# Designs tried in a protein design run: peptides against a protein of PDB entry 4DOW. Part 139

Target 1, 157 residues: chain A of PDB entry 4DOW
Amino acid sequence: TFSWVGRPLPNRKQFQQMYREICMKINDGSEIHIKVGQFVLIQGEDNKKPYVAKLIELFQNGAEVPPKKCARVQWFVRFLEIPVSKRHLLGRSPPAQEIFWYDCSDWDNKINVETIIGPVQVVALAPEEVIPVDQKSEETLFVKLSWNKKDFAPLPP

## One batch from the design tools (peptide; made by RFdiffusion4, then SolubleMPNN)

Design b2_p29_1_s4 (from b2_p29_1, 22 letters changed)
Fold by OpenDDE base, seed 1:
Structure b2_p29_1_s4 (fold): chain B 157 residues (1-157), chain A 29 residues (1-29)
Amino acid sequence: as target 1 above (157 residues)
Amino acid sequence: EEEELEKKKKESEEREEKLKEEWKKIYEL
């Protein structure tokens, strides 16, 4: 289950109430707090790896009945989600921990918070920096580049 | 209320590591 943490921000949009933090209650009854600006794993297709996203807004959509808890996200894409015909454009074989900033508008930027699996650590690196693959870094994803469906590029500002 | 919230946040941070480990296998990290 998901519940809002703290008081809502001032109403900027009709029927939408914005929040800074949401509480996720997990299977053992414990709670995980997720904030705007954090990275999360989003439920993927069956037997597929979760999607990676950065939370940019948390809001309740009061226009729906019942109201829905939603988020706006910045998507990231895994190498294997990139079309096979374009993977060569990277010029290297990335480690499994590498993800790419998805610089496209074709994916819906709004999600239901119920699709959130949990938080994940994402670290931005310069293109020349080495991605650590040791046991200590196994929990961390790394982003060096963006992907705009045409080519790889440096991260956006 | 603030103290309780802070406590919950700390507990959340501790459990984040457990969640990462649980999904590490499915994410293949």
Scores: peptide ipSAE 0.063, ipTM 0.601, DockQ to the pose 0.027; fails the geometry check
Fold by OpenDDE base, seed 5:
Structure b2_p29_1_s4 (fold): chain B 157 residues (1-157), chain A 29 residues (1-29)
Amino acid sequence: as target 1 above (157 residues)
Amino acid sequence: EEEELEKKKKESEEREEKLKEEWKKIYEL
């Protein structure tokens, strides 16, 4: 169950109410608050790892019937989500914790908040920085590069 | 009040750690 936290932000969009924060109620009855700017895991296909995204906007879409709680996201991709034929372009074997900024517009960046599994920690690193691989850091994802379906590049500004 | 705030802070931190472990399992799926 998802519910808005706080009052809607002032915006000029006719059918959209924007919010800074959403509350996710999980099975044990506890609540998790997720804010714009945080990273989240999005439900993937069966037997596949969740997608990773950064929340850019949280909004209720009043143009839909019934109104839906939605988010706009910046997508990230896991290495294994990159086509096999292109993976060699990285020039190295990344750890499982590495993700890439998806620098393409072909993916719909609007999601239903119901697809959010939960928050995840994502840390941006310089290309030369080593990704720590220890038991405590396994929960943290790291991003060094972008992927635009053609090649890897430094992170967008 | 300060002791209550410290207790609440500690409880919040413990809850966050538990949530992280749960999300780690989801990540590994």
Scores: peptide ipSAE 0.043, ipTM 0.491, DockQ to the pose 0.019
Fold by OpenDDE base, seed 2:
Structure b2_p29_1_s4 (fold): chain B 157 residues (1-157), chain A 29 residues (1-29)
Amino acid sequence: as target 1 above (157 residues)
Amino acid sequence: EEEELEKKKKESEEREEKLKEEWKKIYEL
C-alpha cells in the first residue's frame, strides 16, 4: 500500500499533483518513507534482479482513471544488464556492487510506484576511488561511470 | 520518558537493519 506524505507541491502540469515523499506500508505493518532524490529497487521481470533507479519526481496522474501514483526516475544498470558484446569496453571486471548511470532516452522513465520494492543506498565515487568491501558496504551500490549503450563515460554533471 | 525514547530509537534501528537485510536478500548482493 502506497500513500502520499505531506501536501502537494506547486505544479504547472495539468492533471498532476507532485509530492516530495511517499509512504510504503509493508505486509508486517511497518512503514517506509521514500523521498525524491533517494534510490530505490524496482521490480524486475521474472528471474531477473531488481532494477536500480533514482527518484526524480513523485506524482499522481489524474488524467488516468483511476488516478495512478507514479514516479519519474533516473535509471541505473548493473554490469550484467549490459550486453555481453559490450562489457569488454569497461576494461575491467567490476565488483557486484557497481552500477552505471544509464545515459539513454530509450527507456521509459515513468513507473508506477507499486513496482518499488524498497530503498537502496547508492554512493557516487570518483574513478580512482576503490569500492569498499566491508560489512557496511555490502548493502551499498556504487556508481563511477555512465553507460549510453555505446561506451562508458564519466558521470554526467 | 527518556528511557522510552531510547527504547523506541533502538527498536526503530533494529527494524531498519532487518529491512536492509531483506532488501539485500531480494537484490542478492
Scores: peptide ipSAE 0.039, ipTM 0.494, DockQ to the pose 0.019
Fold by OpenDDE base, seed 4:
Structure b2_p29_1_s4 (fold): chain B 157 residues (1-157), chain A 29 residues (1-29)
Amino acid sequence: as target 1 above (157 residues)
Amino acid sequence: EEEELEKKKKESEEREEKLKEEWKKIYEL
């Protein structure tokens, strides 16, 4: 279950109440607080790994019937989500922990918060930095590059 | 009580570790 934390932020957007933080109650009864700016795992399709996203905005969408708790996100993509025909453009075999900033607007960046699996750590690295692949970093994802469906590039400013 | 605080701290750490393990399972999917 999800519930808003704190007071709605001042905004002028019709039908939207914005929040800074949301509380996620997990199966063991514990609570996880997730804030704007944090990274999360989003439920994927059946038999697919979860999607990775950065929370840009948390809001209740009153334009929907019924109103929904939503988020706007910046998407990231896993290497295996990139078309096979384009993977060679990376010029290397990335570790499983590497993700890419999705630099396209063709994906809907609004999600229902109910699709959030949980928080995840994402670390931005320079292209020349080595991604640590050890047991201690198994829960951490790393981003060096963007993907715009045409090529890989340095991270956007 | 300081002892109770330490207990809560330990429980919190254990919960965090369990959560990390769950994430590892998610990544293995």
Scores: peptide ipSAE 0.023, ipTM 0.465, DockQ to the pose 0.019

Design b2_p29_2_s2 (from b2_p29_2, 17 letters changed)
Fold by OpenDDE base, seed 2:
Structure b2_p29_2_s2 (fold): chain B 157 residues (1-157), chain A 29 residues (1-29)
Amino acid sequence: as target 1 above (157 residues)
Amino acid sequence: DELEELLKKLQKEIEEANKKAAEEAEKKA
């Protein structure tokens, strides 16, 4: 179950009410608050591979009947999702915790909030920074580079 | 910690999806 937290933000988009925060109620009745700018794991088709995303916007789509709670996201890709023929372009073997900023517009960036599995921790690092290996970092994902289907590049500003 | 348990579950799901992701990537090679 998902519910909006706080009042709608001022916006100029027709049929949309924008929010800064949403509440996700889990099975045991506890609640997790997710905000714009945080990172989440998104359900794949038929409970297949999940996707990592950054929340850019949270909004209610009033054009749908009934109105739907939606989000606009920035996608990330895992190294193993990159074609084998292109992996060598990274020049190294990344750890399992590394993901890449997807710098393409061919993926739909609108989702239903009901597809959100939950929040995840993603930390941006400079290329020279080392991914820490400790108990606290085991649940943390790291991003250093973007992927645009052609090559790896520094993260966008 | 309930949040910790959730994060571990999410991480597990990512790891479990790696095999399938690799197979799909091979089709695009």
Scores: peptide ipSAE 0.297, ipTM 0.701, DockQ to the pose 0.028
Fold by OpenDDE base, seed 5:
Structure b2_p29_2_s2 (fold): chain B 157 residues (1-157), chain A 29 residues (1-29)
Amino acid sequence: as target 1 above (157 residues)
Amino acid sequence: DELEELLKKLQKEIEEANKKAAEEAEKKA
């Protein structure tokens, strides 16, 4: 069960209410709060291939019947999701924990909050920084670059 | 796909943690 936390944010959009935080309730006494700006794991189509995303907006669209709790996200892509013919452009073999900022608008970035599995840790690194490979970082994902279907580039500001 | 396996592992861990939390909450109810 998902519920909004706090008051809706002031916005100029007439048909939507925006929020900073949502509560994911697992059971009575078990709650996970997720905020805009955090990174989350999103369910795949068959719950087999989860996706990593950054929460950009949390909103409820009043034009939908029934109203749905939604989020706008920034997607991340895996190296193996990049076409084989373009992978050489990276110039290196990425570690397993590296993901890429998807710098394209062709993907639907609106999701139902019910597809959120939970929060995950994503750390942005400069290109020259080495990705730590130790037991403490096993659950941490790292992002250095963006992918725009043409080439790799530094992360957007 | 090592990364896919990692993400699946993370999903499993999150779901297990949620399950554990739910069980603990049930014990207190």
Scores: peptide ipSAE 0.459, ipTM 0.820, DockQ to the pose 0.047
Fold by OpenDDE base, seed 4:
Structure b2_p29_2_s2 (fold): chain B 157 residues (1-157), chain A 29 residues (1-29)
Amino acid sequence: as target 1 above (157 residues)
Amino acid sequence: DELEELLKKLQKEIEEANKKAAEEAEKKA
């Protein structure tokens, strides 16, 4: 189950209560707190093909009946999700741990918090920084570039 | 797809960790 942590943040949106933190309760005595700004793994269809996202907003959507606990996210895309004809634009073969900031608005960035699997570690790197691929960083994902369906670009500030 | 496999692995690890934590919490309850 999911529950909000703390008081709602001031916002101007009607029917929406925004929060900074949510508590994911696995069971009694086992809980994980996730905050805005953290990276999470999101369930795919039939628990396959999980997605990586950055939490941008956490909010209670009061416009829905019943109200739903939601999140707005920044999606990341996998290299192999990029059209074959465009992959060459990267100019290199990315390591397995590299993901790309999806700089498009065509993907619905609203999710149900129930689809959150848990937090994951994503590290933003400058283009010149080397993506470490070792045992210590095996669970870490890295992002260096954005993808906007046309080309790769530096990460948004 | 190496990344897909990695993500699935991460998912599995997270779920296993959660399961383990849940089990431990249950023992302490």
Scores: peptide ipSAE 0.457, ipTM 0.820, DockQ to the pose 0.047
Fold by OpenDDE base, seed 3:
Structure b2_p29_2_s2 (fold): chain B 157 residues (1-157), chain A 29 residues (1-29)
Amino acid sequence: as target 1 above (157 residues)
Amino acid sequence: DELEELLKKLQKEIEEANKKAAEEAEKKA
């Protein structure tokens, strides 16, 4: 189950109440708090191929009946999700832990919070920084570049 | 796909942790 944490944030969006934090409760005795700005793992189809995303907004969508708890996210893509014909544009073989900022608007960036599996660690690196592939960072994902369906580019500011 | 396997592993770990937490919470109820 999911519940809002804190008071609604001021916003100008019709039919939306925005929040900074949401609580995922497990049998009322355990809970995980997730905040805007954190990175999360999103459930894929049939619980396969989970997606990585950054939480941009948390909001209750009053336009739906009943109102639904939603999130707006920034998607990340895996290298193998990039068309084969374009992969050479990277100019290197990415480490397994590298993901790319999806710089396109063709994907629906609104999700139901119930699809959130949990938080994950994503670290942004400069292009010149080495992606550490060690035991300490085995579960950490790294992002250095964006992908806009045409080319790779530095991360948005 | 190595990355896919990593993500699946992460998912599994999160779900297992949640399961454990749920069980513990139920015992305290």
Scores: peptide ipSAE 0.454, ipTM 0.817, DockQ to the pose 0.049

Design b2_p29_4_s1 (from b2_p29_4, 12 letters changed)
Fold by OpenDDE base, seed 4:
Structure b2_p29_4_s1 (fold): chain B 157 residues (1-157), chain A 29 residues (1-29)
Amino acid sequence: as target 1 above (157 residues)
Amino acid sequence: KEEEEKKEKEDEEFLEELGELRKKNASKV
């Protein structure tokens, strides 16, 4: 169950109510608050790892019938989502914890908040920084590069 | 080469599909 936290933000969009934060109630009854700017895991395909995204906006879309609680996200991609023919461009074998900033606008960046599995820690690293792989960071994802469908590049500003 | 062009097209289609898969999360209830 998802519910809005706080008052709607001032917004000029006629059919959209924007929020800073949502509350996610999980099965054990506990609540997790997720804010704009945080990173989330989003439901993937069956037998696939969840998608990773940064929350850009949280909004209720009144233009839809029925209205939906939505988020606008910045997508990340996993290494396996890089075309096989392009993977060599990375020049290294990435750890499983590495994700890449998807630096294209061709993907729809709207999700239903109900597809959010939960928050996840994503740490941005400089290209020269080593991705730590230990038990403490197993759930932490790391991003060093962007992917623009053609090549890897430093993270966008 | 036409082979390279074909490969590029395949890569684009692959990525497009990944986008479409993500798009499913816009409609899921």
Scores: peptide ipSAE 0.635, ipTM 0.912, DockQ to the pose 0.798
Fold by OpenDDE base, seed 5:
Structure b2_p29_4_s1 (fold): chain B 157 residues (1-157), chain A 29 residues (1-29)
Amino acid sequence: as target 1 above (157 residues)
Amino acid sequence: KEEEEKKEKEDEEFLEELGELRKKNASKV
C-alpha cells in the first residue's frame, strides 16, 4: 500500500498533484518513506534482477480513471543490459554491483508507484575509485558512467 | 558496412525491448 506524505507541491501541470514523499506500507506493518531524489528498485521480469531508478518526480495523475500514483524516474541499466557487441567498450569486467546511468530519452520514464519494491543505496564514484566487494556493501550499487546506446561516458552533470 | 549496419539494428532492437519491458511498470494494475 502506498500513500502520499505531506501536502501537494505547487504545480501548474493540469490534472497532476506533485509530492515530495510517499509512504510504502509493508506486509509486516512497517512503513518506509521514499523521497524524490532517492533510488529505488522496481519490479523486473520473472527470474531477473529488479530495475534500478532514481526518483525524479512523484505525482498523482488525475487525468487517468481511476487516478494513479505515479513516479517519473531516471533509469539505470545493468551491465547485462548493454548489447553484447558493445560491452568491450567498457574495457573492464564490472562487478555485479555496478550500474550505468541510461543517458537516452527513448524509454518511457513513468512508473506506477505500486511497482516499487523498495529503496536502494546508489553511490556515485569517480572512474578511478574502486568498488568495494564485501558483505558490508552487498546491497549498495555503484555508478561511474553513463550509457547512451553508443558508448560509455562520464556521468552527466 | 552491411554487417555493421545489421549489428547496429540488432542492438537497437535489443534496447527497444528493454524499454518496453520497463514500460510495463507504467500500466501495471
Scores: peptide ipSAE 0.635, ipTM 0.911, DockQ to the pose 0.739
Fold by OpenDDE base, seed 3:
Structure b2_p29_4_s1 (fold): chain B 157 residues (1-157), chain A 29 residues (1-29)
Amino acid sequence: as target 1 above (157 residues)
Amino acid sequence: KEEEEKKEKEDEEFLEELGELRKKNASKV
């Protein structure tokens, strides 16, 4: 179950109410609050790792019937989502914890919040910084580069 | 060349599919 936290933010978008925070209620009755700007895991395909995204907007879409609780996200991609022919451009074998900022606008960046699995820690690193791969950091993802369908590049500002 | 264009098309189709998979989460009830 997902519920809005706080009052709607002022906005000029027709049929949309924007929010800063959403509450995810888990089966045990506990609650997880997720805010704009945080990173989340989003439901993937069976036997696949979940998608990773940064929450950009949280909004209720009143144009839909019934109204849906939605999010606008910035997608990340995993190394295996890079075309095989382009993987060599990285010049290294990345650890499993590395993800890449998807620097394209061709993907729909709207999701239903019900597809959010939960929050995840994503740490931006400089290229020279070593990704810590230890037991304590297994759940932490790291991003150094963007991917724009053609090449890897430094992260956007 | 033609072979390069073919590979680029294949890569584009691959990435488009990945986008479509993500798009399924936009229409979830």
Scores: peptide ipSAE 0.636, ipTM 0.912, DockQ to the pose 0.741
Fold by OpenDDE base, seed 2:
Structure b2_p29_4_s1 (fold): chain B 157 residues (1-157), chain A 29 residues (1-29)
Amino acid sequence: as target 1 above (157 residues)
Amino acid sequence: KEEEEKKEKEDEEFLEELGELRKKNASKV
C-alpha cells in the first residue's frame, strides 16, 4: 500500500499533483517513507534482479482512469544489461554491486509506484575508489560510470 | 564493416528489449 505524505507541491502540470514523499506500507505493518532523490529497487522480470532507479518526481496522475500514483525515475543498468559485445569497453570485471547510470532518453522513465520493492543505498564513487565487497555493504550498490549505449563515461554532474 | 553493423543492430535490439521490459512497470496495476 502506497500513500502520499504531506501536501501537494506547487506545479503547473495539468492533471498532476506532485509530492515530495510517499509512504510504503509493508506486509508486516511497518512503514517506509521514500522521498524524491532517493534510490529504489523496482520489480524486475521473473528470475531476474530488480531494476535500480533514482526517484526524480513523485506525482498523482489524474489523467489516467483510475488515477495512478506514479514516479519519474533515472534508470541504472547492471553489468549484465550491457551488451556482451560492449562489456570489454569497461576494461575490468566489475563486482556484482556495481551499477551504471543510463545516459539515454529512449527508455520510458515513468513507473507506477506500486512496482517499487523498496529503497536501496546507491553510493557514487570516483573511478579510482575501490568498491567495498564486505558483508556490511552487500546491500549497497555503487556507481562510477554512465552508459550511453555506446560506451562508458564519467558520471553526469 | 558488415559484421560490425550486424553487431550494432543486435546491441540496439537488446537494449530496446530492456527498455520494453522496464516499460511494464508504467502500466502495472
Scores: peptide ipSAE 0.635, ipTM 0.912, DockQ to the pose 0.827

Design b2_p29_4_s2 (from b2_p29_4, 15 letters changed)
Fold by OpenDDE base, seed 4:
Structure b2_p29_4_s2 (fold): chain B 157 residues (1-157), chain A 29 residues (1-29)
Amino acid sequence: as target 1 above (157 residues)
Amino acid sequence: SEEEKKIKEEDEEFYKKLGEERKKNASKV
């Protein structure tokens, strides 16, 4: 179950109410609050790992019938989501914890908040920084580079 | 080359598919 936290933000968009925070109720009855700017795991295909995204906007879309609780996200991609023909451009074998900022606009960036699995920690690293691998810790993902379908690059601002 | 063109087309389809997979999250519960 998802519910809005706080009052809607002032906006000029007709039929949309924007929020800063959403509450996610988990099966055990606990609640997790997720805010704009945080990173989330989103349901993937059954045979794939969850998608990773940064929450850019939280909004209720009243233009849809029925209205939906939605998020606008910045997508990340996993290494396996880089075409085989291009993977060599990384010049290294990335750890499983590495994700890449998807620097393209060809994908729809709207999701139903109900597809959010939960928050995830994403740490931005400089290209020269080593990605720590700790299997004993909670899953932390790391991003060093963007991917724009042509090449890897430093993270956008 | 023709091979390069083929690879490009395959990559484009690859990304299209990935986008479509993500797009499912706009409507599904």
Scores: peptide ipSAE 0.644, ipTM 0.924, DockQ to the pose 0.800
Fold by OpenDDE base, seed 5:
Structure b2_p29_4_s2 (fold): chain B 157 residues (1-157), chain A 29 residues (1-29)
Amino acid sequence: as target 1 above (157 residues)
Amino acid sequence: SEEEKKIKEEDEEFYKKLGEERKKNASKV
Protein backbone atom coordinates (compact mmCIF):
# COMPACT_ATOMS: atom_id res chain seq x y z
CA THR B 1 0.00 0.00 0.00
CA PHE B 2 1.02 3.58 -0.65
CA SER B 3 0.22 6.70 1.36
CA TRP B 4 1.26 10.33 1.13
CA VAL B 5 3.71 11.71 3.65
CA GLY B 6 3.29 15.30 4.77
CA ARG B 7 1.05 18.06 3.50
CA PRO B 8 0.41 18.87 -0.14
CA LEU B 9 2.83 21.32 -1.68
CA PRO B 10 1.65 24.65 -3.06
CA ASN B 11 0.45 24.05 -6.58
CA ARG B 12 -1.36 26.01 -9.28
CA LYS B 13 -2.54 22.96 -11.17
CA GLN B 14 -6.23 22.29 -10.77
CA PHE B 15 -7.28 18.87 -9.54
CA GLN B 16 -3.70 17.96 -8.68
CA GLN B 17 -2.20 17.71 -5.21
CA MET B 18 1.58 17.53 -5.18
CA TYR B 19 3.64 15.83 -2.51
CA ARG B 20 7.27 15.56 -1.55
CA GLU B 21 7.27 12.05 -0.18
CA ILE B 22 5.34 8.80 -0.30
CA CYS B 23 5.33 5.84 2.05
CA MET B 24 5.36 2.30 0.73
CA LYS B 25 4.26 -0.42 3.13
CA ILE B 26 5.80 -3.81 2.44
CA ASN B 27 4.25 -7.20 3.23
CA ASP B 28 6.48 -7.73 6.26
CA GLY B 29 5.03 -4.60 7.82
CA SER B 30 8.08 -2.46 7.21
CA GLU B 31 7.78 0.95 5.58
CA ILE B 32 9.94 2.60 2.97
CA HIS B 33 9.78 6.32 2.32
CA ILE B 34 10.52 7.55 -1.18
CA LYS B 35 11.07 11.22 -2.02
CA VAL B 36 11.02 13.31 -5.14
CA GLY B 37 14.48 13.22 -6.67
CA GLN B 38 15.16 9.62 -5.72
CA PHE B 39 15.46 6.74 -8.14
CA VAL B 40 13.07 3.82 -8.26
CA LEU B 41 12.54 0.47 -9.88
CA ILE B 42 9.23 0.15 -11.69
CA GLN B 43 7.45 -3.04 -12.70
CA GLY B 44 8.54 -4.35 -16.05
CA GLU B 45 7.05 -6.90 -18.37
CA ASP B 46 7.27 -10.58 -17.57
CA ASN B 47 10.78 -11.96 -17.95
CA LYS B 48 12.20 -8.45 -18.19
CA LYS B 49 14.20 -6.45 -15.71
CA PRO B 50 12.39 -3.63 -13.91
CA TYR B 51 12.45 -0.17 -15.41
CA VAL B 52 14.60 2.49 -13.80
CA ALA B 53 13.39 6.03 -13.32
CA LYS B 54 14.00 9.21 -11.37
CA LEU B 55 11.01 10.61 -9.51
CA ILE B 56 10.31 14.14 -10.70
CA GLU B 57 6.88 14.72 -9.18
CA LEU B 58 4.54 12.93 -6.81
CA PHE B 59 0.91 13.87 -7.20
CA GLN B 60 -2.65 12.79 -6.73
CA ASN B 61 -4.66 13.20 -9.89
CA GLY B 62 -8.07 14.45 -8.83
CA ALA B 63 -9.28 14.60 -12.41
CA GLU B 64 -9.46 10.82 -12.45
CA VAL B 65 -12.28 8.86 -10.87
CA PRO B 66 -11.27 7.46 -8.51
CA PRO B 67 -8.25 9.69 -7.83
CA LYS B 68 -4.93 7.97 -8.42
CA LYS B 69 -1.61 8.36 -6.70
CA CYS B 70 0.79 9.11 -9.52
CA ALA B 71 4.36 10.02 -10.22
CA ARG B 72 6.03 11.86 -13.05
CA VAL B 73 9.36 10.27 -13.88
CA GLN B 74 12.49 10.65 -15.93
CA TRP B 75 13.07 7.36 -17.68
CA PHE B 76 16.34 5.56 -17.96
CA VAL B 77 17.04 2.82 -20.46
CA ARG B 78 19.17 -0.27 -20.21
CA PHE B 79 21.65 -1.12 -22.93
CA LEU B 80 19.33 -3.80 -24.27
CA GLU B 81 16.70 -1.10 -24.76
CA ILE B 82 18.94 0.52 -27.35
CA PRO B 83 18.23 -0.75 -30.88
CA VAL B 84 20.77 -3.28 -32.10
CA SER B 85 21.57 -1.00 -35.03
CA LYS B 86 22.70 1.75 -32.67
CA ARG B 87 24.53 -0.11 -29.89
CA HIS B 88 27.87 0.20 -31.68
CA LEU B 89 27.74 3.96 -31.10
CA LEU B 90 28.69 3.38 -27.48
CA GLY B 91 32.06 2.03 -28.60
CA ARG B 92 32.29 -0.38 -25.69
CA SER B 93 30.50 -3.24 -23.99
CA PRO B 94 28.81 -1.80 -20.90
CA PRO B 95 28.47 -3.68 -17.63
CA ALA B 96 25.02 -4.82 -16.60
CA GLN B 97 24.89 -2.05 -14.00
CA GLU B 98 25.03 0.75 -16.55
CA ILE B 99 21.90 2.66 -17.51
CA PHE B 100 21.36 5.65 -19.76
CA TRP B 101 19.34 8.83 -19.32
CA TYR B 102 16.57 8.72 -21.91
CA ASP B 103 16.68 12.16 -23.50
CA CYS B 104 13.45 11.97 -25.48
CA SER B 105 9.85 13.03 -24.89
CA ASP B 106 8.11 10.37 -26.95
CA TRP B 107 7.25 8.20 -23.93
CA ASP B 108 4.59 8.85 -21.33
CA ASN B 109 6.32 9.86 -18.11
CA LYS B 110 3.40 9.27 -15.76
CA ILE B 111 3.12 6.14 -13.63
CA ASN B 112 0.84 4.81 -10.95
CA VAL B 113 2.88 4.71 -7.74
CA GLU B 114 1.62 1.19 -7.14
CA THR B 115 3.93 0.03 -9.91
CA ILE B 116 6.98 1.12 -7.90
CA ILE B 117 8.89 -1.91 -6.69
CA GLY B 118 11.23 0.07 -4.48
CA PRO B 119 14.08 2.55 -4.36
CA VAL B 120 17.37 1.96 -6.14
CA GLN B 121 20.72 3.65 -5.94
CA VAL B 122 21.85 5.39 -9.12
CA VAL B 123 25.27 7.00 -9.23
CA ALA B 124 26.28 9.49 -11.89
CA LEU B 125 29.82 9.04 -13.16
CA ALA B 126 32.08 10.90 -15.53
CA PRO B 127 32.73 9.04 -18.78
CA GLU B 128 36.30 8.25 -17.75
CA GLU B 129 35.32 6.80 -14.38
CA VAL B 130 35.29 3.02 -14.06
CA ILE B 131 32.11 1.26 -13.02
CA PRO B 132 32.90 -1.07 -10.14
CA VAL B 133 31.82 -4.63 -10.77
CA ASP B 134 31.80 -6.41 -7.45
CA GLN B 135 29.32 -7.90 -5.02
CA LYS B 136 29.35 -4.77 -2.90
CA SER B 137 28.04 -2.64 -5.75
CA GLU B 138 25.80 -5.17 -7.50
CA GLU B 139 22.66 -3.36 -6.39
CA THR B 140 23.92 0.03 -7.52
CA LEU B 141 23.26 1.32 -11.02
CA PHE B 142 25.49 3.77 -12.81
CA VAL B 143 24.80 6.42 -15.43
CA LYS B 144 27.42 8.16 -17.54
CA LEU B 145 25.57 9.12 -20.67
CA SER B 146 22.25 10.08 -22.15
CA TRP B 147 20.60 8.46 -25.15
CA ASN B 148 18.46 10.54 -27.52
CA LYS B 149 17.78 7.89 -30.18
CA LYS B 150 20.55 9.40 -32.31
CA ASP B 151 23.68 9.13 -30.21
CA PHE B 152 25.12 8.87 -26.74
CA ALA B 153 26.01 12.14 -25.09
CA PRO B 154 27.16 13.52 -21.76
CA LEU B 155 24.43 13.77 -19.14
CA PRO B 156 22.20 16.81 -19.34
CA PRO B 157 22.97 19.58 -16.82
CA SER A 1 18.63 3.31 -49.29
CA GLU A 2 16.00 0.66 -48.83
CA GLU A 3 18.12 -0.93 -46.12
CA GLU A 4 18.39 2.34 -44.22
CA LYS A 5 14.64 2.81 -44.54
CA LYS A 6 14.01 -0.66 -43.18
CA ILE A 7 16.32 -0.11 -40.22
CA LYS A 8 14.65 3.20 -39.44
CA GLU A 9 11.22 1.62 -39.48
CA GLU A 10 12.38 -1.23 -37.25
CA ASP A 11 13.91 1.21 -34.78
CA GLU A 12 10.74 3.29 -34.69
CA GLU A 13 8.68 0.20 -33.95
CA PHE A 14 11.19 -0.83 -31.32
CA TYR A 15 10.86 2.47 -29.45
CA LYS A 16 7.09 2.45 -29.86
CA LYS A 17 6.90 -0.94 -28.19
CA LEU A 18 9.13 0.15 -25.32
CA GLY A 19 6.95 3.20 -24.78
CA GLU A 20 3.78 1.14 -24.81
CA GLU A 21 5.21 -1.26 -22.25
CA ARG A 22 6.07 1.61 -19.92
CA LYS A 23 2.68 3.22 -20.47
CA LYS A 24 1.01 0.19 -18.90
CA ASN A 25 2.32 1.44 -15.57
CA ALA A 26 0.20 4.58 -15.92
CA SER A 27 -3.10 2.74 -16.19
CA LYS A 28 -2.43 -0.27 -14.01
CA VAL A 29 -5.07 -0.77 -11.31
Scores: peptide ipSAE 0.643, ipTM 0.923, DockQ to the pose 0.798
Fold by OpenDDE base, seed 3:
Parts: structure tokens; sequence; C-alpha cells
Structure b2_p29_4_s2 (fold): chain B 157 residues (1-157), chain A 29 residues (1-29)
């Protein structure tokens, strides 16, 4: 179950109410608060790892019936979501914890918040920084580069 | 080349599929 936290933010978007934070109630009755700017895991296909995204906007879409609680996200991709023909451009074998900023606009960046599995820690690193691969950081994801379907590049600001 | 064209088409289909998979999250109730 998802519910808005706080009052709607001022916005000029027709039929949309914007929010800063959403509350996710989990099965044990505990609550997890997720804010704009945080990273989340989003439901993937069966036998695939969840998608990783950064929350850009949280909004209720009043144009839909019933109104939907939605998020706009910045997608990340895993290494396996890069075509085989292009993987060599990385020049190395990335650890499983590495993800890439998807620098393309061809994918819909709107999700239903109900597809959010939970928050995840994503750490931005410089290219020269070593990705920690230990038990302590097993759940932490790391991003060094963007992917724009043509090449890997430094992260956007 | 024809091979390059084929690879390009395969890559486009690959990305299209990934996009469609993600798009499912927009319509879920």
Amino acid sequence: as target 1 above (157 residues)
Amino acid sequence: SEEEKKIKEEDEEFYKKLGEERKKNASKV
C-alpha cells in the first residue's frame, strides 16, 4: 500500500498533484518512506533482476480513472541490458553491482508506484574509484558511467 | 554493410523490448 506523505507541492501541470514523498507500507505493517531523488528497485520481468531507477517526480495523475499514484524516473541499465555487440566498449568486465545511467529518452519514464519494490543505495563513483565488492556492500549499487546506445560516457551532472 | 545493418536492427529490437518491459510498470494497477 502506498500513500502520499505531506501536502501537494505547487505545480502547473494539469490534472497532476505533485508530492515530495510517498509512504510504502509493507506486509509486517512497517512503513518505508521514499523521497524524490532517492533510488528504487522496480519490478522486473520474471527471472530478471529488478530495474534500478532514480525518482525524479512523484505525482497523482487525476486524468486517469481511478487516479494513479505515479513516479517519473531516471532509468539505469545493468550490463546485461547493453547489447552484446556493444559490451566490448566498456573495455572491462564490470562487477555485478555496477549499473549505468541510461542517457536516452526512448523509454517511458513513468511508472506506477505500486511497482516499486523498495529503496536501494546507489553510489556514484569516479572512473578511477574502485567498486567495493564485499559482503558489506553486496546490496549497494555503483554507477560510474552513462550509456547512450553509442558509447559509455562520464556521468551527467 | 549488410551485417552492420542486421546488427543495428537487432540492437533496435533489443532496446524496444527493454522499453516495452519497463512500460508495463506504467500501466499496472
Scores: peptide ipSAE 0.644, ipTM 0.923, DockQ to the pose 0.789
Fold by OpenDDE base, seed 2:
Structure b2_p29_4_s2 (fold): chain B 157 residues (1-157), chain A 29 residues (1-29)
Amino acid sequence: as target 1 above (157 residues)
Amino acid sequence: SEEEKKIKEEDEEFYKKLGEERKKNASKV
């Protein structure tokens, strides 16, 4: 279950209440707080890894009946979500933990918060930096580049 | 070339599918 944390933020959008933080209650009774600006795993298709996204906005959409708790996200893509014909443009074989900033607007960036599996750690690195491979870092994802369906590019600062 | 055109079309369909898969998360209740 998901519940809003704190008071609604000042907002100009009709039928929407904006929030900074949401609480996710897990089956074991524990609670996880997720804030705007954090990274999350989102439910994927069967036999696929979860999607990775950065939370940009948290809002309740009062225009829908019933009202839905939603998020706007910035999508990332995994290497396997790059077409086979374009993978060579990376010039290297990436580790499974590498993701890419999706620099396109052709995908819907709205999700239902109920599709959030949980938070995930994403670390931005310079192209020349190597992520330390330790047991604790196995759950950490890292991003060095953006992907715009044409080529890879360094992330803007 | 015809081959390049085919690859482009396949890539476009590939991304379309990825977008549709993600869109399911917007409509899920």
Scores: peptide ipSAE 0.643, ipTM 0.923, DockQ to the pose 0.803

